# Designs tried in a protein design run: peptides against a protein of PDB entry 6D0Y. Part 58

Target 1, 225 residues: chain A of PDB entry 6D0Y
Amino acid sequence: ETEDHLESLICKVGEKSACSLESNLEGLAGVLEADLPNYKSKILRLLCTVARLLPEKLTIYTTLVGLLNARNYNFGGEFVEAMIRQLKESLKANNYNEAVYLVRFLSDLVNCHVIAAPSMVAMFENFVSVTQEEDVPQVRRDWYVYAFLSSLPWVGKELYEKKDAEMDRIFANTESYLKRRQKTHVPMLQVWTADKPHPQEEYLDCLWAQIQKLKKDRWQERHIL

## One batch from the design tools (peptide; aimed at target 1 L9)

Design b2_p28_2_s3 (made by RFdiffusion4, then SolubleMPNN; from b2_p28_2, 20 letters changed)
Fold by OpenDDE base, seed 5:
Structure b2_p28_2_s3 (fold): chain B 225 residues (1-225), chain A 28 residues (1-28)
Amino acid sequence: as target 1 above (225 residues)
Amino acid sequence: PIPVLLEELEKTAKELEEELLKNLPDVL
């Protein structure tokens, strides 16, 4: 395969096809595996790019990486390292929307057996530990809590199945922080009765409530958060 | 992920180095 062809294949996977998505992903994984000896760097860059720029295809590309990791274990490691480097770069550039998405992407890689559950738990422990930092802006603390909570729809089930005690500790620390932080009370869409209006919840409080509900429902989503 | 493709991949997960993970909060 040529480099241009590889780009086309990677960018277009998941689009309408005569074959199933599963078949296409398996096929693409095979093609990429075969081309790694010649185009590893290019493939790595392409996968990082599409992972970053096409959030609507998150599940597709995490699955693809999972398949590739199974075929070439070392490449999977290089990809994860590249994604973490990209996350750091996004944060340095104050691109917080990209950064949070990359955390979600990494979270779903746990489900794809690319990243071990204990490692993701450790990452989230590190995130939530930021809430304990002194002499830092609250926005920093809030962002890491947001990054953690907003990623749980993708990985919460897996982490609780394997590391329930550790996750409970993280949750307790998160709850404690949310109770003691200053609140801005940003308006949020919520369910209320017309006859009895309810106070608006602050964004992180709202997200926390949603995640608590998700946890209560055994991490089975009924509605998109 | 797409579950049907990943059933036999459980042994492929990587433990990430602690150093790699700890450095993330330092960037914000």
Scores: peptide ipSAE 0.294, ipTM 0.858, DockQ to the pose 0.022
OpenDDE base, seeds 1, 2, 3, 4: peptide ipSAE 0.106, 0.119, 0.100, 0.280; ipTM 0.749, 0.758, 0.746, 0.850; seed 2 fails the geometry check

Design b2_p28_2_s4 (made by RFdiffusion4, then SolubleMPNN; from b2_p28_2, 21 letters changed)
Fold by OpenDDE base, seed 3:
Structure b2_p28_2_s4 (fold): chain B 225 residues (1-225), chain A 28 residues (1-28)
Amino acid sequence: as target 1 above (225 residues)
Amino acid sequence: PIPVILKEIEEEAKKKKEELLSKLPDVL
């Protein structure tokens, strides 16, 4: 294998093929594993790049990383470390759109057995704790709540199966904050397809209502693979 | 197809990552 070939394989995975997606992902994981001794750094960099730049392939790449992690635990750890560094850099640079996507990516890595549920719970506890900070703009507090809530479609099921008590605490704190915050009218956010259109509502209140419904529906979402 | 693949991944991989990511609250 060459570096150029690896780049092509990684970038094109999930595209139309005569083979199943399962077969393609398993095959690619095998190829990448075999080439780690020679191209570890390159493979790591490529995976971080596509994870950041191709949000439309989120579940494809989280699954690929999951398969690689099962084959090579150390590589999976290094990948997570790199993604965390990128998240911190995005936050430092005030790139909140990239940051929220990275949180969703990390969230889906829990499903792929790359990140442990307790670790993700701890991250979300930290996010929601920002709502208790004094002398900070509300936009900061709102963003961390948004990042938490908007990631739950990818990880809520797993976290409630493993850490239900801790998640309930986070939900209680979130609800408390939403009741006391100042509200502005913004377009509603829909993370997934709803049976009926929702009326215009403050975006965090709307998102909260959607997440509560998702929770009630046992975290079943048709677009999560 | 993705759920089928995920079932083949070892649960032990999740547990081994706890220590690494548990440090995040200290950084944020």
Scores: peptide ipSAE 0.031, ipTM 0.506, DockQ to the pose 0.022
OpenDDE base, seeds 1, 2, 4, 5: peptide ipSAE 0.025, 0.025, 0.023, 0.020; ipTM 0.568, 0.504, 0.432, 0.455; seed 5 fails the geometry check

Design b2_p28_3 (made by RFdiffusion4)
Pose (drawn by RFdiffusion4):
Structure b2_p28_3 (pose): chain A 225 residues (1-225), chain P 28 residues (1-28)
Amino acid sequence: as target 1 above (225 residues)
Amino acid sequence: SLDVTDEFNELMEEVKNFSFPESFTPDL
């Protein structure tokens, strides 16, 4: 019964309400502490559900996990382990669109001080390392590069300031791969072949240009909540 | 903060044995 009270309470946080978003998260994180001794097992799988199925509310739930971790270290560890467990499950089942949501979630947890930045940089340079794998489809290399680049809008500023020597090695490996990709197929996927008024760009070249501009902008982006 | 470097390295070593579709485009 109170479990249902916990689920609908987690799913609806951040919706329209009289209280501010921050007040709601601080209050919700407080009640999850009180119920945690009895319902640790259930609270854990519910947070795993929203990290997998609600990527649009991503930053809301990483802050919530961040608050619980600052107050309860063992819960933070159990959750991160569950995320690593699910990321493996998703990649094994060929659910790559679902996996990018989990990688984005793990990345943004760096901003919440749940995951150390060096651990995240080590995972990313293993992602880009897939560009070196031989006898594999380009789409495989593309996705692992995409998972890295698409996470940077959230975790980009943090990972670079803390570790820029290794991050530049990753960017160098990434730029080298992007230049040697074959784009012969793009015309079949363009809604318009014309370059005017708007070019229809290949998704990785577009994301690359977006990330490099954000880099030149000192990693300042003004949209992500 | 949690240091999970070894767990990530292990995950990525296991992932090398997973098959991958011949064609795939992420949802944007």

Design b2_p28_3_s1 (made by RFdiffusion4, then SolubleMPNN; from b2_p28_3, 11 letters changed)
Fold by OpenDDE base, seed 4:
Structure b2_p28_3_s1 (fold): chain B 225 residues (1-225), chain A 28 residues (1-28)
Amino acid sequence: as target 1 above (225 residues)
Amino acid sequence: ALDYTEEFKKLFEEMKSFSFPEFFLPKL
């Protein structure tokens, strides 16, 4: 395979084909594994790039990485390390939205058996511990809570299955913080839906409510009908 | 799955050194 061909394969995975996505991912994983001896660095860089730049394909690429990790755990480790470095660089560059996507990506790697669930729990314990920091901007505390909560749709089920007590503690701490934090009223355009004008909830409160509902639904996403 | 607890701990400690702006709105 050529470098250009590898780029094309990686970037186009998940596009419409005659085969199932799962079959395509398995096929691509095989191709990439075979090319690792010659193109490991290129493949690693490409995967990191698409993981960062194509958030709409998050689950596709986490699954691909999971498949690759199953074939070559050393490569999987190198990938995770690269993603950790990228997360650090994103935060250092104040790319907080990118950083959140990277946290979500790492979170979904737990489902793909690349990252151990306890490791992710530890990360989230650390994130939520920021809510207890003094003399820091609230936006910092809010961001870490947001990064945690916004990642739970991808990993909450697995973490509760493996570390329910620890997760409950994290949730309790999160709830406590959300109750005591200052709420900024963003005058959002009131969507005039007909019946009861529900006051627009603050974004973290809204997210919290969504996550609580998701948890109540045993982490099964209800398709918005 | 591999244990990345120490790596995440190190990452988090490094992240503490980063400053946050006074105002930030996440893109939802």
Scores: peptide ipSAE 0.549, ipTM 0.891, DockQ to the pose 0.830
OpenDDE base, seeds 1, 2, 3, 5: peptide ipSAE 0.548, 0.436, 0.546, 0.547; ipTM 0.889, 0.741, 0.889, 0.890; seed 2 fails the geometry check

Design b2_p28_3_s2 (made by RFdiffusion4, then SolubleMPNN; from b2_p28_3, 13 letters changed)
Fold by OpenDDE base, seed 1:
Structure b2_p28_3_s2 (fold): chain B 225 residues (1-225), chain A 28 residues (1-28)
Amino acid sequence: as target 1 above (225 residues)
Amino acid sequence: ALDITEQFKKLFEEFKSYPFPEFFLPDL
């Protein structure tokens, strides 16, 4: 296939088709595998680009990478390395929302058997360890906790199945931090209803409550968040 | 599955050197 054709196939995967999504992904993985000898660098670049720029297709592309990794383990490794580099660049550029998304993407790659669960646990241990850093802004501590918690819907089940003790420790440390941190009073976010002012729950406290509920429900999402 | 523990560790150490803004709001 031509370079332009590969771009079209990668960008359009998951769109309406007569075939199932799973069938289309398997087919595309086969096409990409066959073209790796000639277009490896191009395919790698394209996959990194769409993974970053098309968040609505996150699970599509993680699944695709999972399929490719099963066919070509070396390529899977090169892709992960490229995504790690992108995460570095996003943080360096202060693109923290992009960075969180990339952490989520990497997290879902654990479900796709691309990244080992122990590696992701180690990453989250590092993230939560930031809460113990001295003489750093709270916003730094908050961001790493947010990055951890916001990724758990995509990987929490797998991590608890394989590393429950380590995850419990991370959770305990997270809970301890959340109890001690200063809550930003954003008066502007308080929805004052005339009869019952409900203070808007702080975003990390809210997220923590959601994750605790998810954990209690054995990581079964009744409603797709 | 790929063991990337050392890569993550290295990356994390590099993150410590990056400046952090005073404020952050997530895309909710």
Scores: peptide ipSAE 0.527, ipTM 0.914, DockQ to the pose 0.849
OpenDDE base, seeds 2, 3, 4, 5: peptide ipSAE 0.525, 0.521, 0.523, 0.525; ipTM 0.912, 0.913, 0.914, 0.914

Design b2_p28_3_s3 (made by RFdiffusion4, then SolubleMPNN; from b2_p28_3, 13 letters changed)
Fold by OpenDDE base, seed 3:
Structure b2_p28_3_s3 (fold): chain B 225 residues (1-225), chain A 28 residues (1-28)
Amino acid sequence: as target 1 above (225 residues)
Amino acid sequence: ALDVTEQFKKLFEEAKSYSFPEFFLPKR
C-alpha cells in the first residue's frame, strides 16, 4: 500500500460497508501489519491522529490497535507510548477536553487487551489521590475525579472484574471527596441515557450518580448521546 | 497486555508541575 492509500484506509475504517466492522478491522490490521516494515512511522502517526481527532470512532480505533497489538506487540507498545505522550502534552497545554478523551481512549484499550488492568487502576489511584492534595485549586481535584469517573463507562467492568478491592477503595475515596467539596453547580449535559433520569445537578454529582447507576446495572451501558 | 504503570506514574508526576486553569467546562 502507498502512504496516501494507507491514510485513506485508516480514516475511512468503520464507514458503511457490505462487510462487518470486525471483518474490516481484521483486514485493515493485516494490511497495516504487512506495511509496518516500510511505513511504521507513518502508520503510527496516522493512528495517533485519527484516534485523537475522531472521537466518534473511539471503539473502532481501540479495536484496531488491539488487533495490531496482537500481531505486533512492539508496535502496540509504541502506539500506547505515543498516546500517553499525547496525554502529557494535552495536560501541559491545558487541553483538558482532549486529555479526558485520551484517558477514555486508554481506558478502552484495557478492554482491547492492549493495556493491563492493573496499570489503569494505578492511574486512577493517582487521579483520585489528587483529592487529598493540599494547597491546590479545587478545579484540579475536580478534573481528575471527572477524568476518572467519565472513563469508567469504557473500563469499569474490566477493572471491577480484576481489581474489585482496589476499585472499591477508589470509589470510597471519590465519594468522600464529593461529599466534602464545594459545590459550584457547573452545568453538564447528560451523555448516557438511563431509565431513571437525573435532574440537573452539579456536574460531578450528576456524573457520580450516573456512574453509580451504571455500576448497579453491571456496567451495561445503554445509550450514549 | 502492556504494563504501562511506570509511564502513567511518570506522566502524573510531571503533570504536577504544569499550570492549571482556575476554571473550565468539559466539552464533548
Scores: peptide ipSAE 0.659, ipTM 0.906, DockQ to the pose 0.730
OpenDDE base, seeds 1, 2, 4, 5: peptide ipSAE 0.656, 0.657, 0.657, 0.657; ipTM 0.909, 0.902, 0.910, 0.910

Design b2_p28_3_s4 (made by RFdiffusion4, then SolubleMPNN; from b2_p28_3, 11 letters changed)
Fold by OpenDDE base, seed 4:
Structure b2_p28_3_s4 (fold): chain B 225 residues (1-225), chain A 28 residues (1-28)
Amino acid sequence: as target 1 above (225 residues)
Amino acid sequence: ALDITSQFQELFEESKSFSFPEFFLPEL
């Protein structure tokens, strides 16, 4: 494959095809694996780029990386390392929205068996430990809690299946923090529907409620038909 | 699956030196 062709294949994966997405991903993984000896650096860079720039394809690219990791474990490691470096750079640059997205991406890599569940649990333990840090801005505490909670839709099931006790501890600590933190009221445009005025919940409280419901539903997402 | 606990730990420790703005709102 030419370099340009690889770029096209990677960028266009998941688009409309006569084949299933899974078959296309397996096919692409095979192509990429075969080209790693010649184009490893390019492929790595491309995957990192599309992973960051195409958030709508998060699960496509995590799955692809999972398939590649199964074929070439070293490449999977290099990819994860690159993504962690990017997360570091995002945090350093105060690109917190990008950073949260990257945490979600890494979280979904646990589902794809790229990242070990215990490693992700340890990371979330670190995140929630920020709530106990002294002499730090609340925004730091809030961001790490947000990053944790916001990632659970992608990994909560897996983590609870493997590390339920540890996760329960993290949840307890999170709940404790949310109860004691200072709330910032941002006026949001309330769409007044005829339904009982729901008190406008703070964004972390709202997210917490959603995650609690998700947990109660055994991490099964209910698609509103 | 990769054990990357050390990498995550390193990232976390390094993040303690990063500055945070006074205010942050996520993109909802």
Scores: peptide ipSAE 0.654, ipTM 0.936, DockQ to the pose 0.829
OpenDDE base, seeds 1, 2, 3, 5: peptide ipSAE 0.651, 0.652, 0.652, 0.652; ipTM 0.935, 0.936, 0.935, 0.935

Design b2_p28_4_s1 (made by RFdiffusion4, then SolubleMPNN; its pose is not in this set)
Fold by OpenDDE base, seed 4:
Structure b2_p28_4_s1 (fold): chain B 225 residues (1-225), chain A 28 residues (1-28)
Amino acid sequence: as target 1 above (225 residues)
Amino acid sequence: SEEELKQKEEEERKKKLLELEAKLNALP
């Protein structure tokens, strides 16, 4: 079926091709746009699913969504809503790996002009506000800080360009939390599990230091030669 | 007719999909 082809195309985009990635994404966006009148819901579901199944193609699919959003703003909004729902479901299911990925995905959607900078700032404000809640275990508070900090490489530049004062407040609150939280030593080789986050003292502090440096460097990533 | 128009639109859609598929599958 034609729909099977569409799924295949979405899955294959970004792979080695005789054409440029940009050209292929534009082509795919055009094809998807043409199908929206008839298959909007299916396309939404498909894109959400594929984006989650292929985390290695995060920037490819955020770019694709950006292109679609430029063509159909309503679709972009609905896609974001779907991803937010997935984020909420992932959190409810204690799927923290998926949740953090979704936060990063949403973060990169800001760069693609799908999500407004103020909206992402508000999301991060909500995340950091969890650190002030007494009814939330520290392990979960740590995860929200982790989710925030680990997403900044994707969106920090844009957010500070647009909402520097608000971001500074979030950073101040984050710093305050990191200073006052109870520190536990966990081997750095431990990875966050899907069922429970494992906050690492050294990891969060290290991540904070890395983000501070990135901020100081005006969010310019250094590539090792 | 409405049916003919729908058929033409579907054929054009399929054509575009196949063209894109060909591009994506073509190796450099």
Scores: peptide ipSAE 0.229, ipTM 0.754, DockQ to the pose 0.904
OpenDDE base, seeds 1, 2, 3, 5: peptide ipSAE 0.225, 0.227, 0.217, 0.227; ipTM 0.753, 0.761, 0.748, 0.758

Design b2_p28_4_s2 (made by RFdiffusion4, then SolubleMPNN; its pose is not in this set)
Fold by OpenDDE base, seed 4:
Structure b2_p28_4_s2 (fold): chain B 225 residues (1-225), chain A 28 residues (1-28)
Amino acid sequence: as target 1 above (225 residues)
Amino acid sequence: EEEEEEREKEEEREEKLEELEKKLEELE
C-alpha cells in the first residue's frame, strides 16, 4: 500500500494543489527519504521511470532529486548512475529523442546541485571528443554536438561561471568540427525523430549560431531557441 | 524496543503520505 502511494505521489507532484509546488516537493522528498531504507530500489526505479514518462515535468523532478540528494547523497549518486545507464541504453537502441532528453535532464541536475559542474563539463568533453574520432559516423558525431548544444540553455551559464576555460575549449572544438564536417542540405522542417538521428545541416548551424548569441548575451534567454 | 521504534516510524510515514496525498488531490 505504501509503495502504491509513493508512485501516486511521484506522478502527481506538480499538479494543482492547495499547497505551493515547493512545499509539495519538500514534503515528498521527506517522505521518500524516510522510506529509502525500506524501498530504495523501488523509489529509484519510480523516479527514473516517471522522469522519463513525464518530460514536461523535467524541472519538477530534477528539483525533487536535488532535494533528495541534499538529504541522501548516496541516493542522488545512484540516481545519476541510473540515468546515465539509461542514456547509454537509449543510444544503443537509437532512441535519440530519449537520449537528448536525458542529457538535458542531467544538465538541469547541475543546477539542482546533484551533478557537479566539472562532471558535466567532462561529459560534454566526452561528447565533443567523439567528433575527433574519424571512425565514428558523422551521424553520431553530429548528434553529440546537437546534444551538447541543445543542453546549453539548461546549464551553460553555470558551466561558464565555474569552468569557463574548459568550456571555451569545448566550444573551439565544436566550431572546428562544424566547419570541417560534410554538409548535406536538407529542409529545416524535418521533425527530429528516432528514425532520423542526423541533425539537419542548417539546423545544426542555426543552433550553433543561436548558442553563440546566447553565450554573448551571458546566457540570458531573450529569444526562443 | 527496536520493533516499536520501527512501527512508530512506519505510522509516521503513512501519516505523512496521507497528508501529502490530500494536499495534492484537493484541487484536482
Scores: peptide ipSAE 0.025, ipTM 0.411, DockQ to the pose 0.627
OpenDDE base, seeds 1, 2, 3, 5: peptide ipSAE 0.019, 0.009, 0.020, 0.022; ipTM 0.388, 0.326, 0.460, 0.430

Design b2_p28_4_s3 (made by RFdiffusion4, then SolubleMPNN; its pose is not in this set)
Fold by OpenDDE base, seed 2:
Structure b2_p28_4_s3 (fold): chain B 225 residues (1-225), chain A 28 residues (1-28)
Amino acid sequence: as target 1 above (225 residues)
Amino acid sequence: SSSELLRKQEEERRKKIEELMAKLEALP
């Protein structure tokens, strides 16, 4: 494959075809693996770009990376490192929307066997530990809690299956913080379908309630059609 | 053995990822 063709293949994966998505991803993974000796850096950059800029294809690209990781373990590691660096850059640039999405992407990479569950738990422990920082704006504390909670739909099941005690501790710390933080009236953001509508409440409180319900529902997400 | 090598690789990856992730909380 030529360099230009690789870009096209990576960008168009997941589009409607005569073959199944799974077969297409496996095929693409094989093509990319074969080209890694010559185009590793280019492929890495392309994957990072599409992962960052095409949030609608999150699961497609996490799956693709999972397949690549199985074929070339070192490349999978380099990709994760690149994504974490990108997350750091997003945070430095105060691009919090991109940052939270990248956390979700990394979270789904746990399901794809690219990132180990303990590593993600450690990341979330670090996030929630920000709530204990003194002399910092509450918005900072709130964002890290938000990033954690917002990512649990993608990885909560896996983390509780493997690290339930650690996750319970993180949840306890989160709950404690949410109880003691200053609350403000903000528009409610409901991400998941609930059997019972929640009253209008502060954004993080609402998200917390949704995550608690998701946890009770064994991490089975209900999508709004 | 192959299994030992794989385990070692996974441990090294985990360590590296955790080191990178540990630096994120320092950011605003």
Scores: peptide ipSAE 0.401, ipTM 0.855, DockQ to the pose 0.018
OpenDDE base, seeds 1, 3, 4, 5: peptide ipSAE 0.400, 0.396, 0.398, 0.397; ipTM 0.856, 0.854, 0.856, 0.855; seed 1 fails the geometry check

Design b2_p28_5 (made by RFdiffusion4)
Pose (drawn by RFdiffusion4):
Structure b2_p28_5 (pose): chain A 225 residues (1-225), chain P 28 residues (1-28)
Amino acid sequence: as target 1 above (225 residues)
Amino acid sequence: EAEEATEEEEEALEALEEAAEAAEEAAA
């Protein structure tokens, strides 16, 4: 019964309400502490559900997990382990669109001080390392590069300041791969073949240009909540 | 069934507001 009270309470945080978003998260994180001794097992799989199925509300739930971790270290560890467990499950089942949501989630948890930045950089340079794998489809290399680049809008500022020597190695490996990709197929996927008024760009070249501009902008982006 | 669902949504929102107010009182 109170479980249902916990689920609908987690799913609706951040919706329209009289209280501010921050006041709601601080209050919700408080009640999840009180119920945690009895319902640790349930609270865990609910947070795993929203990290997998609600990527639009991503930053809301990473902050919530961030608050619980600052107050309860063992819960933060159990959750991260569950995320690593699910990331493997998703990649094994060929659910890559679902996996990028989990990688984005793990990345943003660095901003919440739940995951150390070096651990995240080590995972990313293993992602880009897939560009070196031989006898594999380009789409495989593309996705692992995409998971890295698409996470940087959230975690980009933090990972670079803390470790820029290894991040530049990653960017160098990324730029080298992007230049040697074959784009012969793009015309079949363009809604317009004309370059005017708006070019229809291949999705990785587009994301690359977006990330490099954000880099020149000192990693300042003014949209992400 | 639609009315029961609306009542459950209102109760969940009230729980969130009560939890936010309780956190503010504890912080004060």

Design b2_p28_5_s2 (made by RFdiffusion4, then SolubleMPNN; from b2_p28_5, 13 letters changed)
Fold by OpenDDE base, seed 1:
Parts: C-alpha cells; structure tokens; sequence
Structure b2_p28_5_s2 (fold): chain B 225 residues (1-225), chain A 28 residues (1-28)
C-alpha cells in the first residue's frame, strides 16, 4: 500500500497543482527521504524507471535527485551508479537512443550538484578518445562524438566555467576528427538552385556548428533568426 | 567538511571514469 503510494507520487510529480513545482519537489524529497530506511530499493528502482521512460520530465527528476542527494548523499551515489549501469546495458543492447538520453540525464545531474564537473569531463574525454580507435566502424566513433556534443546544451556552461582548458582540448580533438571523418551526403537532400546552391549539411557537422554557436553565445540558448 | 566533500567527489569521479571506460569498450 505504501509502495503503491510512492509510485503514484513519483510518477505524478510535475502535474498540475495548486503549489509550485519547487514546493512539490521539496515535499516529495522529504517524503522519499523519510521512507528510504524501509523502501530504498523500491524508491531507487522507481526513480531509475521514470527517469528513463519519461524524458519529458528530465529536469524534474534530475532536480528531485539533486534534492535527495543533498539529504542523503549515499542514495544519490547509488542512483548515479544505477543510471551508469543502465547506460552500459543500453549500449550493449544497441539502444543508442536510450544511451544518449542517459548521457544527457547524467549531464544535467552536474547542474543539480549530483555529479562533479571534473567527473563529467573525464567521461567526455573517454567518449572522444573513441575517435582514435583503429579498426572500428565510423558509426561507433560518430556516436560517441554525438553523445558528447548532444549533451553540451545541458552542461557546457558548467564544464567551461570549471574546466575550460580540458574542454578546449576535447573540442580540438572533436574538430580534428570531424575534419578527417568520411562524410555521407544524400543527393536528394541537397538543395541546388541556380541562384544559391546549398548542400545539406551532414548531421554531425550541423550539430558541431550549432554547438560552436552556442559556445560563442556563452552557452546562452536563444532563438536563432 | 571540505575534506568530506572532496572524498565524495573522488568517489563520484571513480564511478564515472569506470563507467566511461566500460561504455567505451561496449558496442555503440
């Protein structure tokens, strides 16, 4: 009965309420903390599940975990470990969409003070190091670069504030790889007009350009006109 | 304490580094 109630609370957080989201999250964190001695495993499992299955609530659950981590650091650590295990399992299962989402989730946990910035930098260094592997498919190299770049909107500001030199190195390595990788262009996606021919940019090059612009804008997201 | 926080960060770093290395070796 109590377990079912916890599931309901965790799943419904962020829904329409008379109270602010912040107030609801603080309240829920308090409830969950109080129940950890008896239901830690259940709560951990529930949080991991909803974090994975409800990507639209990413910031809600990262914030909730941040609050819980502040109250109980050990639980926060166990949650991070669980998410990391899930990331590894997703990669082994070739579930690349889930894997990249999990990297984004972990990235946002840095903003919630659950994961230290240096740790995330180390992870990204490892990802970009895959570009140096020999005798592997380019799709493997591309994915890890994609996972890195795709996560920067969530954590780029924080990482550059604390580890700018290391981030610059990662960027340099990424740029070098992007220049030497084989590009696949689909002719049908190329726009050729007599006045202004414009080939469709490859997805990774496009993402790189977007991230470069974001970096130039000091990681402030704004509407592009 | 600062020492306790540093220790916590080191533990987190270790977990993520190990995870990153494992992920790098995995198929993706």
Amino acid sequence: as target 1 above (225 residues)
Amino acid sequence: SEEEEKKKEEETMKRLEEAAEAARRARA
Scores: peptide ipSAE 0.167, ipTM 0.742, DockQ to the pose 0.015
OpenDDE base, seeds 2, 3, 4, 5: peptide ipSAE 0.065, 0.034, 0.048, 0.036; ipTM 0.676, 0.587, 0.646, 0.596; seed 3 fails the geometry check

Design b2_p28_5_s3 (made by RFdiffusion4, then SolubleMPNN; from b2_p28_5, 13 letters changed)
Fold by OpenDDE base, seed 2:
Structure b2_p28_5_s3 (fold): chain B 225 residues (1-225), chain A 28 residues (1-28)
Amino acid sequence: as target 1 above (225 residues)
Amino acid sequence: DEEEKKRKEEETQKALEEAARAAAERRA
């Protein structure tokens, strides 16, 4: 494949095709693997770009990366490192919407066998631990909790299957923080559309309630459209 | 005041970076 053609293939994967998505992803992974010796940097940049700029294809690209990781473990590592760097850059730029999306993306990479579940648990432990630190603005504490909770729809099941005790501790700490934080009256913030409406409440409390329900439902998104 | 705010923001940033590094560990 030519370099220019790779961009087209990567950007258009998952679109309407005569073949199944699974077949297309496997095929693309093979093409990309074959071209890594010549176009590794280009492919890496392209994947990072589409991962960030096409959130509607999150699961498509996490799956693709998972397939590539299985074929070339080193490349998978380079991709993860690149995404972590991007997360850091987003935080430095105060682009917290992108940052939370990247956390979600990384979370789904756990499902794709790219990132180890214990590592993601450790990340979330670090997030929630900030709520216990002194002299940190509440808005920042809230963001950590939001980033954690809003990512659980993508990875909560896997994390509880592997690290239930640690996750319970994180949940307990989160709950404790939510009880003691100052609450404001803001519009409900939901990462997903739910079948059942929730009463108007503070956005983190609302999200917490949603996640608690999801957990209760064994992380099956029956209530999410 | 501004210096204190900056310090707090830097601490927050450091915590996030550490958290991000933790997630970088790969599956075999």
Scores: peptide ipSAE 0.083, ipTM 0.721, DockQ to the pose 0.015
OpenDDE base, seeds 1, 3, 4, 5: peptide ipSAE 0.032, 0.080, 0.032, 0.032; ipTM 0.639, 0.716, 0.640, 0.638; seed 5 fails the geometry check

